# Designs tried in a protein design run: peptides against a protein of PDB entry 2MBZ. Part 77

Target 1, 143 residues: chain A of PDB entry 2MBZ
Amino acid sequence: GINLTPEEKFEVFGDFDPDQYEEEVRERWGNTDAYRQSKEKTASYTKEDWQRIQDEADELTRRFVALMDAGEPADSEGAMDAAEDHRQGIARNHYDCGYEMHTCLGEMYVSDERFTRNIDAAKPGLAAYMRDAILANAVRHTP

## One batch from the design tools (peptide; made by RFdiffusion4, then SolubleMPNN)

Design b2_p20_7_s4 (from b2_p20_7, 6 letters changed)
Fold by OpenDDE base, seed 5:
Structure b2_p20_7_s4 (fold): chain B 143 residues (1-143), chain A 20 residues (1-20)
Amino acid sequence: as target 1 above (143 residues)
Amino acid sequence: MALRRAAGALAAASALLAPP
């Protein structure tokens, strides 16, 4: 779990508690390298580390929303660059994230309604836009 | 005053619930 006090968790995550999914995540992915890497990295994360990760996620969310509001297609250079930054952020903070893995994550954003609802809270259709940008970015980096 | 943040959708979606 996340090693924060209840007060610290509230300050960083608000009413969302990531630990509510701990059992499901362990059951589905507990035997994978990605799970191991994430647990090893996050075990020592401080409140400041988690806050930084949240700030990066919020900035990326705003960036995608701005692209959508500007009418930029998901296969635009701007949208694909945002998708690349997303992939690299996962790699830095959690686990190795290649283009195939990233594509699988994008598909999950639109196939698991829990993710879709959470992402689309920022803007309706954001999950689908991100998925499409992730796919386009993967294609341009896989000749 | 403590600054409360809403959970970033991308943080949760990227790693905490992500498939391998």
Scores: peptide ipSAE 0.044, ipTM 0.706, DockQ to the pose 0.375; fails the geometry check
Fold by OpenDDE base, seed 2:
Structure b2_p20_7_s4 (fold): chain B 143 residues (1-143), chain A 20 residues (1-20)
Amino acid sequence: as target 1 above (143 residues)
Amino acid sequence: MALRRAAGALAAASALLAPP
C-alpha cells in the first residue's frame, strides 16, 4: 500500500485511509496495466509526493466548483480545460490516462455511489458536472 | 485524482477504482 507511517497518512489524508480499498482495487483492477503502472510509480512516493497529489486534487475541485457557481456549462472551455488538467494529473501521478480511460473514470464518478458521495461533498452535482466536462474534453480531442 | 481529503478514496483509489 501507501508507504507512509500512520502519522504521515493522517497528516495527508486525515481520517481517510486509502489503503482500506487496496483489496477491492486489486480484485477489480489487479490484472490491468493501469494498476501495475500505478503500483510501480507510487511505490517510491514520499509524504511530500502524496501531499502534492492531494493539493492538486483540492485545486482542481475548487476550479470545478467555481465553474459551477459561475453557471459555466460543463462543455465550456474552462470546464474542459479543468477536465484536461485532471486527466494529465492522473497521467503524471498514477498511470497513462487517455481520453477513453478518462471517460470511463467520469462514468464511475456517477455510477459508484461512494465516488458520487465523496465528490459531491464539495458541491452537490459536482460528480455529474465532472463527468460531463470529461466527456466534452474527450470529444474535442478526438477527430 | 481525489478532489478533497474526504474524497481520498477518489485520490489514490479513484484513479484505480475505475476500469479502463
Scores: peptide ipSAE 0.045, ipTM 0.734, DockQ to the pose 0.420; fails the geometry check
Fold by OpenDDE base, seed 1:
Structure b2_p20_7_s4 (fold): chain B 143 residues (1-143), chain A 20 residues (1-20)
Amino acid sequence: as target 1 above (143 residues)
Amino acid sequence: MALRRAAGALAAASALLAPP
């Protein structure tokens, strides 16, 4: 799990505790390389590391919302660049994330209601927009 | 609040929920 005190967890994540999904994640993906890499990388993360990850995710969310508000299509350079930054953030912080893996994550954002609800709390339709941007970014990077 | 929760979901998706 996330090695933070309850106070630190609250400071970083607020009322959202990612550790509530630890068992489900282990059951679904415990035998994958992604899971192993994530556990290995995050085991040493400090509060500052998790805060940085949250800050990066928050910035990305703001970027996508701004793109949507501007009426930019999900296959715009701006949206695809935001999707690329998302992919790279996953790769840096958690596990190797190729375009195929990233596409799978995008599909999860719209197929798992828990993700959809949490993401769309920032802006209705954000999860779908992100998924579409992820797909577009994957396509443009496929030779 | 909403953005932070969304950011948390993104972080969780990246960190915990390995893609299916």
Scores: peptide ipSAE 0.044, ipTM 0.724, DockQ to the pose 0.620; fails the geometry check
Fold by OpenDDE base, seed 3:
Structure b2_p20_7_s4 (fold): chain B 143 residues (1-143), chain A 20 residues (1-20)
Amino acid sequence: as target 1 above (143 residues)
Amino acid sequence: MALRRAAGALAAASALLAPP
């Protein structure tokens, strides 16, 4: 899995242990291109790389929460831009993420209670808001 | 702490448990 010491993992991820999901991920997605790309990219990641990824995710979360708190609809320019940055972040760090893939991820965020719970820890309804923003962003970028 | 866990889950969710 992630080649960090337990101490480094704690510093980066806190109480969240991504390695707990390794078996399920392999079982569900082990034969996909996305899985292979992710394994290839992340194999060389340092603690600093993982920290950067977490910082990016934190920033994105704060942006979405701020949009929700401001009452901006999920199809607002700001929400769609945040969704686009989310898509691009996945593409840079993990695997090729087109708009179709991104919409599938958005649907998973609301259909799998584990994702919903983890995302909504920042703000109730965030997963649904992200899903809607992801969909809106995909629509505006699809002719 | 809570935000970091949520963001870590978001990052991991998007990266590790993602379909496709």
Scores: peptide ipSAE 0.043, ipTM 0.717, DockQ to the pose 0.637; fails the geometry check

Design b2_p20_8_s1 (from b2_p20_8, 11 letters changed)
Fold by OpenDDE base, seed 4:
Structure b2_p20_8_s1 (fold): chain B 143 residues (1-143), chain A 20 residues (1-20)
Amino acid sequence: as target 1 above (143 residues)
Amino acid sequence: MLRTAAGALAAYSALLAPSV
């Protein structure tokens, strides 16, 4: 699991406990390369590393919300660039994330209500907007 | 420190990402 003290976990994640999903993650993905890569990368992460990941996610969320509020379509250059940064963030922090993998994640955001509820807490429809931007970004990078 | 649902979800989503 995440190698932080209970206090550090609270400081970084607040009421959200990522460890509650460890069994599900292992059950679903424990035999995948992505899981292996993530475990290997995150094994050395400090509190500051996890906080940075949270900060990056918050910034990206604000960026998407701002795009929505501005009326930018999900297939706009701005939205696709935000999706690209999201993909690269996953690749940097967790595991190799190609465009197909990223598209699968986007679909999960709208098909798993747990993700949808948590994402849309920032703004209703954000999960769908992100999914659409992710798909558009993947399409523009597909021959 | 930022403690938002967005950050927590990012960690969760990264951990639950399917293999292609």
Scores: peptide ipSAE 0.079, ipTM 0.743, DockQ to the pose 0.508
Fold by OpenDDE base, seed 5:
Structure b2_p20_8_s1 (fold): chain B 143 residues (1-143), chain A 20 residues (1-20)
Amino acid sequence: as target 1 above (143 residues)
Amino acid sequence: MLRTAAGALAAYSALLAPSV
C-alpha cells in the first residue's frame, strides 16, 4: 500500500482511502506492466510526492472546468492540450501512457460509475468532457 | 488540505490503471 501514516493519508487524501481498492486493483491489473511500473515508482513516494500529485490533479481539474465554463469544445486546442498534460502526468508519476492507453482510461472515466461520480463532483459532465478531450488529443497525434 | 475530487481520481486511477 501507500507508505504513509494514517495522519499523513488523511492530510493528503482526506476521506478517500486508496488502500480500500488495493485488492481490487491487484485482481484486475496485477499481471500488467502498468501495475508493476506504478508499484515500483510509488514504493518510494513520500508524503510530499503524493501531495504534489494531488496538487497537479487539482490544477488540471480546475483547467478543464475553466474550459467548460468558457464554452470551449472538448476538441479545442485548449482542451486537447489539457488532455496531453494529463497523459504526460500519468507517464511521469505512474506508468508509460501512450495515446491508446489514455483513450482506454478516458472510456473508463465514463463507464465506471465510481470514476464518473468522483470526477463529476467538481462539475457535472466533466468526466465526459475529459474523455472527449482525450479522444480528440489522441486523434490529432495519430497520423 | 481539503481533498478534491480530482485528487481522489488521480489516486484511484494510479491504482486502477488499466493496461491496454
Scores: peptide ipSAE 0.066, ipTM 0.741, DockQ to the pose 0.523; fails the geometry check
Fold by OpenDDE base, seed 3:
Structure b2_p20_8_s1 (fold): chain B 143 residues (1-143), chain A 20 residues (1-20)
Amino acid sequence: as target 1 above (143 residues)
Amino acid sequence: MLRTAAGALAAYSALLAPSV
Protein backbone atom coordinates (compact mmCIF):
# COMPACT_ATOMS: atom_id res chain seq x y z
CA GLY B 1 0.00 0.00 0.00
CA ILE B 2 0.86 3.67 0.25
CA ASN B 3 3.80 3.92 2.65
CA LEU B 4 2.70 7.01 4.56
CA THR B 5 1.84 7.41 8.21
CA PRO B 6 -1.85 7.77 9.08
CA GLU B 7 -1.22 11.46 9.71
CA GLU B 8 0.49 11.95 6.36
CA LYS B 9 -2.31 10.09 4.59
CA PHE B 10 -4.86 12.39 6.18
CA GLU B 11 -2.84 15.46 5.22
CA VAL B 12 -2.66 14.35 1.58
CA PHE B 13 -5.97 12.55 1.00
CA GLY B 14 -8.21 13.95 3.73
CA ASP B 15 -11.25 11.81 4.41
CA PHE B 16 -10.58 9.70 1.33
CA ASP B 17 -8.75 6.53 2.34
CA PRO B 18 -7.18 4.87 -0.71
CA ASP B 19 -6.29 1.82 1.39
CA GLN B 20 -9.96 0.88 1.69
CA TYR B 21 -9.91 0.10 -2.04
CA GLU B 22 -6.66 -1.89 -2.09
CA GLU B 23 -8.36 -5.29 -2.10
CA GLU B 24 -10.86 -4.29 -4.78
CA VAL B 25 -8.08 -2.83 -6.94
CA ARG B 26 -6.01 -5.99 -6.58
CA GLU B 27 -8.96 -8.22 -7.42
CA ARG B 28 -10.00 -6.18 -10.46
CA TRP B 29 -6.64 -5.11 -11.88
CA GLY B 30 -3.92 -7.09 -10.09
CA ASN B 31 -2.96 -9.01 -13.23
CA THR B 32 -2.63 -5.93 -15.45
CA ASP B 33 0.48 -4.06 -16.57
CA ALA B 34 -1.06 -0.83 -15.30
CA TYR B 35 -1.30 -2.24 -11.78
CA ARG B 36 2.30 -3.49 -11.87
CA GLN B 37 3.63 -0.17 -13.17
CA SER B 38 1.69 1.79 -10.58
CA LYS B 39 2.95 -0.39 -7.73
CA GLU B 40 6.53 -0.08 -8.96
CA LYS B 41 6.38 3.71 -9.34
CA THR B 42 4.49 4.51 -6.16
CA ALA B 43 6.60 2.23 -3.95
CA SER B 44 9.20 5.01 -3.71
CA TYR B 45 6.78 7.93 -3.42
CA THR B 46 7.15 10.26 -0.48
CA LYS B 47 4.50 12.45 1.10
CA GLU B 48 5.75 15.25 -1.14
CA ASP B 49 5.27 13.10 -4.23
CA TRP B 50 1.68 12.26 -3.28
CA GLN B 51 1.00 15.89 -2.43
CA ARG B 52 2.29 16.96 -5.85
CA ILE B 53 -0.03 14.46 -7.51
CA GLN B 54 -2.97 15.81 -5.51
CA ASP B 55 -2.03 19.40 -6.34
CA GLU B 56 -1.87 18.56 -10.05
CA ALA B 57 -5.28 16.87 -9.87
CA ASP B 58 -6.75 19.83 -7.99
CA GLU B 59 -5.39 22.28 -10.55
CA LEU B 60 -6.86 20.23 -13.37
CA THR B 61 -10.21 20.09 -11.57
CA ARG B 62 -10.23 23.88 -11.26
CA ARG B 63 -9.37 24.14 -14.93
CA PHE B 64 -12.29 21.94 -15.99
CA VAL B 65 -14.68 23.78 -13.67
CA ALA B 66 -13.57 27.10 -15.16
CA LEU B 67 -14.22 25.76 -18.66
CA MET B 68 -17.70 24.61 -17.66
CA ASP B 69 -18.47 27.94 -15.99
CA ALA B 70 -17.38 29.72 -19.17
CA GLY B 71 -19.74 27.53 -21.21
CA GLU B 72 -16.95 25.96 -23.24
CA PRO B 73 -17.97 22.71 -24.93
CA ALA B 74 -16.27 19.52 -23.79
CA ASP B 75 -14.90 19.19 -27.34
CA SER B 76 -13.37 22.67 -27.27
CA GLU B 77 -9.62 23.05 -27.64
CA GLY B 78 -9.37 24.09 -24.00
CA ALA B 79 -11.28 21.08 -22.71
CA MET B 80 -9.39 18.64 -24.94
CA ASP B 81 -6.06 20.14 -23.84
CA ALA B 82 -7.09 19.68 -20.21
CA ALA B 83 -7.96 16.06 -21.00
CA GLU B 84 -4.57 15.58 -22.65
CA ASP B 85 -2.81 16.98 -19.59
CA HIS B 86 -4.83 14.57 -17.45
CA ARG B 87 -3.72 11.64 -19.60
CA GLN B 88 -0.08 12.71 -19.47
CA GLY B 89 -0.28 13.16 -15.70
CA ILE B 90 -1.45 9.58 -15.30
CA ALA B 91 1.38 8.43 -17.57
CA ARG B 92 4.03 10.28 -15.54
CA ASN B 93 2.79 9.31 -12.11
CA HIS B 94 1.18 5.89 -12.41
CA TYR B 95 1.24 3.86 -15.64
CA ASP B 96 1.35 4.04 -19.42
CA CYS B 97 -1.92 5.67 -20.40
CA GLY B 98 -2.82 5.58 -24.07
CA TYR B 99 -5.97 7.09 -25.51
CA GLU B 100 -7.94 3.85 -25.26
CA MET B 101 -7.01 3.46 -21.60
CA HIS B 102 -7.91 7.09 -21.00
CA THR B 103 -11.29 6.59 -22.66
CA CYS B 104 -11.96 3.63 -20.38
CA LEU B 105 -11.11 5.78 -17.37
CA GLY B 106 -13.51 8.46 -18.58
CA GLU B 107 -16.30 5.90 -18.86
CA MET B 108 -15.55 4.72 -15.33
CA TYR B 109 -16.00 8.28 -14.06
CA VAL B 110 -19.65 8.22 -15.12
CA SER B 111 -20.46 4.52 -14.62
CA ASP B 112 -19.06 4.05 -11.11
CA GLU B 113 -21.20 6.12 -8.77
CA ARG B 114 -18.31 6.45 -6.30
CA PHE B 115 -16.26 8.29 -8.91
CA THR B 116 -19.21 10.35 -10.08
CA ARG B 117 -20.12 11.43 -6.56
CA ASN B 118 -16.56 12.38 -5.65
CA ILE B 119 -15.86 14.23 -8.91
CA ASP B 120 -19.19 16.05 -8.99
CA ALA B 121 -18.55 17.34 -5.49
CA ALA B 122 -16.51 20.03 -7.25
CA LYS B 123 -19.30 20.78 -9.73
CA PRO B 124 -22.40 18.84 -10.78
CA GLY B 125 -21.83 17.25 -14.18
CA LEU B 126 -18.03 17.50 -14.00
CA ALA B 127 -17.54 13.73 -14.39
CA ALA B 128 -19.61 13.71 -17.57
CA TYR B 129 -17.80 16.80 -18.86
CA MET B 130 -14.41 15.19 -18.23
CA ARG B 131 -15.53 11.97 -19.93
CA ASP B 132 -16.68 13.90 -22.98
CA ALA B 133 -13.45 15.90 -23.12
CA ILE B 134 -11.42 12.69 -22.82
CA LEU B 135 -13.36 11.16 -25.72
CA ALA B 136 -12.94 14.27 -27.85
CA ASN B 137 -9.21 14.37 -27.14
CA ALA B 138 -8.88 10.70 -28.05
CA VAL B 139 -10.73 11.28 -31.34
CA ARG B 140 -8.53 14.20 -32.39
CA HIS B 141 -5.42 12.08 -31.77
CA THR B 142 -6.73 9.05 -33.67
CA PRO B 143 -5.70 9.11 -37.40
CA MET A 1 -12.16 21.12 -0.29
CA LEU A 2 -11.29 19.40 -3.58
CA ARG A 3 -8.55 17.42 -1.85
CA THR A 4 -10.82 14.44 -1.33
CA ALA A 5 -12.03 14.55 -4.92
CA ALA A 6 -8.47 14.93 -6.19
CA GLY A 7 -7.39 12.01 -4.05
CA ALA A 8 -10.20 9.87 -5.36
CA LEU A 9 -9.23 10.71 -8.94
CA ALA A 10 -5.54 10.05 -8.41
CA ALA A 11 -5.84 6.91 -6.32
CA TYR A 12 -8.74 5.36 -8.18
CA SER A 13 -7.42 6.23 -11.63
CA ALA A 14 -4.08 4.79 -10.69
CA LEU A 15 -5.33 1.77 -8.81
CA LEU A 16 -8.62 0.91 -10.51
CA ALA A 17 -7.78 1.72 -14.10
CA PRO A 18 -8.89 -1.03 -16.43
CA SER A 19 -6.33 -2.64 -18.67
CA VAL A 20 -7.41 -2.65 -22.29
Scores: peptide ipSAE 0.065, ipTM 0.734, DockQ to the pose 0.611; fails the geometry check
Fold by OpenDDE base, seed 2:
Structure b2_p20_8_s1 (fold): chain B 143 residues (1-143), chain A 20 residues (1-20)
Amino acid sequence: as target 1 above (143 residues)
Amino acid sequence: MLRTAAGALAAYSALLAPSV
């Protein structure tokens, strides 16, 4: 789990406690390389590290929302670049994330209601927009 | 303190989506 005090967790994540999902995560992903990499990498994370990750995610969300508000298609250069930054952020913070993995994550964002609800809290349809941008970004990087 | 949608995604993705 996340090695923060209850107070630190509240400061970073608010009312959302990601450790509540530890059992489900282990059941679904515990035998994957991504899970192993994430556990190894995040074991040393400080409050400041987790806060940075949250801030990066916030910035990405703002970018996608701005693109949607501007009417930019999800396969625009701007949207695909945001998707690429998302992929790279996952790679830096959690686990190796190739384009295939990234597209699978995008599909999860629209197929798992918990993800969809959380993402679309920022803007209705954001999860679908992200999924489409992720797919477009993967396609443009495939020969 | 309320979490942002992006923050929830990051935390959820880190734990619930280590791979798909």
Scores: peptide ipSAE 0.075, ipTM 0.742, DockQ to the pose 0.521; fails the geometry check

Design b2_p20_8_s2 (from b2_p20_8, 11 letters changed)
Fold by OpenDDE base, seed 3:
Structure b2_p20_8_s2 (fold): chain B 143 residues (1-143), chain A 20 residues (1-20)
Amino acid sequence: as target 1 above (143 residues)
Amino acid sequence: ALRTAAGALAALSALMAPSV
């Protein structure tokens, strides 16, 4: 799991506790390469590492919200670039994330109500917008 | 960090990774 003290976890994640999902995640994904890679990478992460990851996610959210507010289509260059940055962030910090994996994650954002509610807390429809941007980004990088 | 849905999303993305 995340090797932070309870205090550090609160400082980084706030009211969201990733450990609450550990059992479900293990049951659903414990046999996947992504799970193993994530466990290996994050085992050495410091508070500062996790904080950086959170900051990156916050910035990405702001970017997507700004794109939506501007009326930019989810398949716009700006939206696809944001999706690409999202994919690369996952790849750097957690596990190898190709375009197929990324599209699967995008679908999860709209099919799992827990993800949808959390994402849409920033802006209604954000999860769907992100999913569409992720798909568009995958398409432009696929023959 | 704002400790918002963005952070939750990142953490969950790291852990809930469907294959295929």
Scores: peptide ipSAE 0.070, ipTM 0.740, DockQ to the pose 0.565
Fold by OpenDDE base, seed 5:
Structure b2_p20_8_s2 (fold): chain B 143 residues (1-143), chain A 20 residues (1-20)
Amino acid sequence: as target 1 above (143 residues)
Amino acid sequence: ALRTAAGALAALSALMAPSV
């Protein structure tokens, strides 16, 4: 779990508690390399580390929203670059994330309603836009 | 700072780590 005090958790995540999913995550992915890597990395994360991750996510979200507002297609260079940055961010902070893994994550964003609702709270259709950008980025990097 | 939907997603993505 996240080793922050209740007050620190509130400051970083607000009313959302990621630890409420710990049991489900362990049951579904507890034997995977991704799970192991994530647990090893995040075990030592401080409040400042988690806040940095949140800030990076906020920046990326604003970037995707701006692309959508500008009418840029999800397979534009700008959208694909944002998807690449997203992939690299996951790799740095959580677990090795190749293009196949990233594509699977993108599909999860639109197939798991919990993810869809969270993402689309920033802008309706954002989850689908991200999924499409992730797919396009994967295609251009796997010719 | 204010909590965002993006932050919640990122935290959830970190925990829910499907493998290929």
Scores: peptide ipSAE 0.076, ipTM 0.746, DockQ to the pose 0.526
Fold by OpenDDE base, seed 4:
Structure b2_p20_8_s2 (fold): chain B 143 residues (1-143), chain A 20 residues (1-20)
Amino acid sequence: as target 1 above (143 residues)
Amino acid sequence: ALRTAAGALAALSALMAPSV
């Protein structure tokens, strides 16, 4: 799991405990390259690394919310660029994330109620908006 | 509020990689 003290985990994640999903994730994806890469990368992460990841996710959330509030469509340049940054963030921090993988993640955001509920806590419909932006970004980068 | 959402995104993205 995440190698932080309980206090550090609280400082970074608050009441959300990412390790609550560790067993399920291992059961579902333990034999995938993505899982292996993520475990390898995150094994060396410090509190500062995890905080940076949270900050990046927070900024991305704010960015998408701002786009929605402005009425920008999910296939706008701004929304697609935000989706691209999201993809690159996953690739940098966790595992290789091509456009196909990214669209799969986007679909999970709207298909798994746990993701949907947590994402939409920032703004109702955010998960669907992100999924649509992710798909649009993938399409524009696909030959 | 955003902290929880950010945590969920980060943790779930890191921990949950759906099969493509």
Scores: peptide ipSAE 0.072, ipTM 0.739, DockQ to the pose 0.604
Fold by OpenDDE base, seed 2:
Structure b2_p20_8_s2 (fold): chain B 143 residues (1-143), chain A 20 residues (1-20)
Amino acid sequence: as target 1 above (143 residues)
Amino acid sequence: ALRTAAGALAALSALMAPSV
């Protein structure tokens, strides 16, 4: 699990407890490379590391919301660039994330109601917008 | 400090990845 005290977890995640999914994650993905890489990377993460990850996610969310508010299509350069940054962030913080993996994550954002609900809390339709941007970014990088 | 849906997403993304 996340190597933080209960107090630190509260400061970073509030009432959201990511470790509540540990058993489910192990059951579904425990034999995947992504799971192993994530466990290895995050094992040494400090409170400051987790906070940085949260801040990066917030920044990315703001970018996507701004794009949507501006009426930019999900296959715009701006949206695809945001998707690319999202992919790179996953790769840096958690596990190797190629374009196929990223596309699968995008699909999960719209197919898993837990993700959809959490994402769309920032703006209705954001999960679908992100999925579309992720797909567009993958397409442009897969000649 | 505000806890955002984006933060929750990041936490979930860290733990939940497709079997690709």
Scores: peptide ipSAE 0.075, ipTM 0.741, DockQ to the pose 0.497; fails the geometry check

Design b2_p20_8_s3 (from b2_p20_8, 10 letters changed)
Fold by OpenDDE base, seed 1:
Structure b2_p20_8_s3 (fold): chain B 143 residues (1-143), chain A 20 residues (1-20)
Amino acid sequence: as target 1 above (143 residues)
Amino acid sequence: ALRTAAGALAAYSALLAPSP
């Protein structure tokens, strides 16, 4: 799991505990390359590493929300660029994330209520907007 | 609230890794 003390976990994640999903994740994806890569990369992460990841995610969320507020389509350059940054962030921090994998993640964001609820806490419809931007970004990079 | 949502997203992306 996340190698942080309870205090550190609270500082970084607040009331959300990602470790609560560890068993489910192992059961569902334990035999995948993505899972193995993530476990290997994150095993040595410090509080600072996790905080950086949180900060990056926060910035990305702000970008998507701003795009939505501005009425920018999910297939706009801005939205697709944000989706690309999301993909690259996953690749840097967790596991190799190609466009096919990214689209699968996007679909999960709208099909798994747990994801949808947490994402849309920032703005209603954000999960769907992200999914659409992810798809558009994948299309433009897979001609 | 925004930070919490962002954190959840990042954590989910790390842990839930569905393959194509």
Scores: peptide ipSAE 0.066, ipTM 0.754, DockQ to the pose 0.619
Fold by OpenDDE base, seed 2:
Structure b2_p20_8_s3 (fold): chain B 143 residues (1-143), chain A 20 residues (1-20)
Amino acid sequence: as target 1 above (143 residues)
Amino acid sequence: ALRTAAGALAAYSALLAPSP
C-alpha cells in the first residue's frame, strides 16, 4: 500500500483512503502491467510525492471546470490539451499510459459510479466531459 | 483540511488500472 503514516495519509488524502481498495484492485487488475508498474513506481513515494500528485490533479480539474464554464467543447484545443496533460501525468506518476489505455480510463470515469460521483463533485458532467476530451485527444494523436 | 474530490480521484485512478 501507500507508505505513509495514518497522520500523513489524512493530511494528503483526507477522509479518502485509497488503500481501502487494495483487495479489489488486486482482484481486478493484479495481472496487468499497469498494476505492476504502479506498485513498483509508487513504492518509493514520499508524502511530498503524493501531495504533488494530488496538487496536479486539483490543477487539472480546475482547468477542465474552467473550460466547461467557458462553454468550450470537449474536442477544443484547450480540452484536448488538458486531456493530454492528464495522460502524461498518469504516465509520469503511475504507469505507461498510451492513448488506448487513456480512452479506457475515460470510459471508466463514466461507467463506474464511484469515479463519476467523485469527479462530478467538482462539477456536474465533468466525468463525461473528461471522457470526451480524452477520446478527442486520442483521436487527434492516432490519425 | 480535507483533500478535494479531484485528489481522491487521482489516487483512485492510480490504483484502478484497467487495461485495453
Scores: peptide ipSAE 0.061, ipTM 0.749, DockQ to the pose 0.526
Fold by OpenDDE base, seed 4:
Formats: sequence, C-alpha cells, structure tokens
Structure b2_p20_8_s3 (fold): chain B 143 residues (1-143), chain A 20 residues (1-20)
Amino acid sequence: as target 1 above (143 residues)
Amino acid sequence: ALRTAAGALAAYSALLAPSP
C-alpha cells in the first residue's frame, strides 16, 4: 500500500484513502505487469512524491474543465494533448501505459461508478469527456 | 495545497490495470 502515515494520507488525499481498494485491486489485477510496475515504482514514493502526483492530477482536471467550459470538443487538439499528458503521467509515475491501455482506463472512468462520481465532482460529464479525449488521442497515434 | 479527488483517483487508477 501507500507508505504514508494516516496524517500524511489525510494531508495529501483528504478523506479518500486509495488503500481501501488494495484488496480488490490485488484480486483483479495482481498478476498483471502494470500492477507489478506500480508496486515497484511507488514503493519508494515519499509524501512529496504523492503530493506531486496529486498536483499534476489537479492541473490536468482544471485543464479538461477549462476545455469543456470553452466548448472545445473532446477530439480537439487541446483535449487530445491533455489526454496525451495524462497517459504520459501514468507512464512516468506508475506503469507503462500504451494507447490501448489508456483507452481501457478511459472506459473504466465511465463504466465504474466510483470513478465516474469522483471525476464528475469537478464537473458533470468530465469522465465522459476524458474518455472521449483519450480515445481520440489513441486514434491519432495508432496507425 | 488542494486535496481534491483528482490525486486520489490518480492513485486508484495507478493500482487498477485494465487490460485489453
């Protein structure tokens, strides 16, 4: 799990504790390369590392919300670039994330209500917008 | 510093590995 004290977890994640899903994640994905890579990378993460990840995610959220508010389509260059940055962030921080994997994550954002509720807290429809942008970005990079 | 759900979701997403 995340190697932070309860106090540190609260400072970074607030009332949401990702470790509450550890058992489910292990049961579903424990034998995947992505799971292994994530466990290996995050094992050394400090509070500052997790805070950086939080900040990056917040910035990306604001970026997508701004695109939506501006009426930019999810397959716009701006939205696709945001999706690409999202993919690269996952690759940098957690596990190798190709375009097919990224598309699967996008689908999860709209099919798993836990993700949908949390994402859409920033703006209704954000999860769907992100999914569409992720798909568009994958298409433009997949011959 | 913000404590939005975005970072928590990122961590959760990192732990989930949907595969084709």
Scores: peptide ipSAE 0.067, ipTM 0.751, DockQ to the pose 0.537
Fold by OpenDDE base, seed 3:
Structure b2_p20_8_s3 (fold): chain B 143 residues (1-143), chain A 20 residues (1-20)
Amino acid sequence: as target 1 above (143 residues)
Amino acid sequence: ALRTAAGALAAYSALLAPSP
């Protein structure tokens, strides 16, 4: 699990406890490369590392929300660039994330209500917007 | 809290990765 004290976990994640999903994740994805990579990378993460990851996610969320508020379509350059940064962030922090993997993640964001709920907490429809941007970004990078 | 929502997404995404 995440090697933080209860106080540190609260400071970083607030009311959300990522360890609650550990068993399910292991059952569903325990035999995948992504799971192994994530466990290997995050094993050494400090509080500061996790905070940085959270900050990056927060910034990305604000960025997508701003795009939506501006009326930019999900296949706009701005939205696709945000999707690309999202993909790269996953690759840096968690596991190798190619465009195919990224599109699968995007689909999960709209098909798993837990993801949808968490994402749309920032703005209704954000999960769908992200999914569409992820798909568009994948298409433009896969001639 | 926006931070919590973003954090939940990041943490959950880090743990769940559907294989293509």
Scores: peptide ipSAE 0.059, ipTM 0.749, DockQ to the pose 0.606

Design b2_p20_8_s4 (from b2_p20_8, 11 letters changed)
Fold by OpenDDE base, seed 3:
Structure b2_p20_8_s4 (fold): chain B 143 residues (1-143), chain A 20 residues (1-20)
Amino acid sequence: as target 1 above (143 residues)
Amino acid sequence: KLKTAAGALAALSALLAPSV
């Protein structure tokens, strides 16, 4: 799991404590390849690694918000590119994330109110926008 | 500055991995 000290965890994740979800995650996904890959990859992550991942996520959030503010459709090239970067980030840092997996994640963002509320804290409707962009990106890569 | 759950999203995306 995350091998940071409590202080390091607070510095990286702030008010969000990933350990609060450890049991639920294990119960729901503990037998999946994605879970095993994530545990294997992240076992050696340093504080700096986790901070980088957070920074990348923050940047993507800003990009999506900017796209929404500009009135860009979720199936615009800009939105789909942001979704692609999101997918690649997951694949690089956590587990193999193909387009179908990414679509499943996007659906979770709108179907699990915990995700929706957290994401929409940045901007109302952001979770739905991300889901739609993720789907559009998957479609354009699945002829 | 945007208040975001980006860190939470990243962590949860890593951990909450729905299988196809």
Scores: peptide ipSAE 0.069, ipTM 0.744, DockQ to the pose 0.541
Fold by OpenDDE base, seed 2:
Structure b2_p20_8_s4 (fold): chain B 143 residues (1-143), chain A 20 residues (1-20)
Amino acid sequence: as target 1 above (143 residues)
Amino acid sequence: KLKTAAGALAALSALLAPSV
């Protein structure tokens, strides 16, 4: 799991405990390359690394919310750029994330109620907006 | 300040994301 003390975990994640999902993740994805890459990368992460990841995710969420509030379509340049940054963030921090993988993640955001609920806590419909932006970004990068 | 569950999303994505 995440190699932080309970105190550090609380400081970074608050009441959310990502390690609660460790068994489920291993059961579902334990044989995938993404899982192996993520475990390898994150094994050395410090509290500061995890905090940076949280901050990056928060920033991206704010960007998407701002786009929605402005009425920008999910296939706008701004929304697609935010989706691209999301993809790149996953690639840097966790595992190789091509456009097909990213599209699958987007679909998960709207099909898994846990993701949908957590994402839409920031703004109703955000998960669907992100999914649509992710798809649009993938399309524009797939000739 | 907008409070989001982005951190939770990131953690879940890292753990629950499928490999395609």
Scores: peptide ipSAE 0.075, ipTM 0.750, DockQ to the pose 0.495
Fold by OpenDDE base, seed 1:
Structure b2_p20_8_s4 (fold): chain B 143 residues (1-143), chain A 20 residues (1-20)
Amino acid sequence: as target 1 above (143 residues)
Amino acid sequence: KLKTAAGALAALSALLAPSV
């Protein structure tokens, strides 16, 4: 799990506790390389590391929302660039994330209502927009 | 103003693993 005190967790995540999903994640993905890499990388993360990850997430959310508000299609350069940054962020912080893996994650964002609900809290349709941008980014990098 | 999704992506991070 996340190696933070309850106070630190509250400071970083507020009332949300990501560790509530630890068992489900292990059950679903515990035998994958991605899971192993994530556990190894995050085991030593400090509060500051997790805060940085949150800040990166907020920035990405703002970018996608701004793109949607501007009417930019999900296959625009701006949207695909945001998707690329998302992929790279996963790679830096959690596990090696190729374009195929990223596409699978994008599909999960729209197929698992828990993800959809949480993402769309920022803006309705955001999860679908992200998924579409992820797909477009994958396509342009796999000609 | 704009609602951010720190918690949303925190949730994503918690479940960040291969999809299917």
Scores: peptide ipSAE 0.075, ipTM 0.754, DockQ to the pose 0.405
Fold by OpenDDE base, seed 4:
Structure b2_p20_8_s4 (fold): chain B 143 residues (1-143), chain A 20 residues (1-20)
Amino acid sequence: as target 1 above (143 residues)
Amino acid sequence: KLKTAAGALAALSALLAPSV
């Protein structure tokens, strides 16, 4: 799991404990390349690394919320660029994330209520907006 | 300033990623 002290985990993640999902993740995805890559990369992560990942994700969330508030469609250049940055962030921090994988993640965001609830805490409908932007970005890169 | 713990969600995405 994440090798941070309880205090460090609280500082980085607050009330959210990603380790509570460790068993489920291993059971569902433990034999996938994505899981292996993620475990390999994150094994060396420091508190500062995890904090950076949180900060990057929060910034991306703010970007999507701002796009929604501005009424920009999910297939706008701005929304698709945000989706691309999301994909690249996953690739950098966790595992190789092609456009097909990314669209699968987007679908999970709207089909798994735990993801939907966590994402939509920032803004109702954000998970669906992200999914749509992810799909649009994938389409423009894989015609 | 939004604090959504989305980084943890991203980590979960990495761990919960559907196999294609």
Scores: peptide ipSAE 0.073, ipTM 0.745, DockQ to the pose 0.519

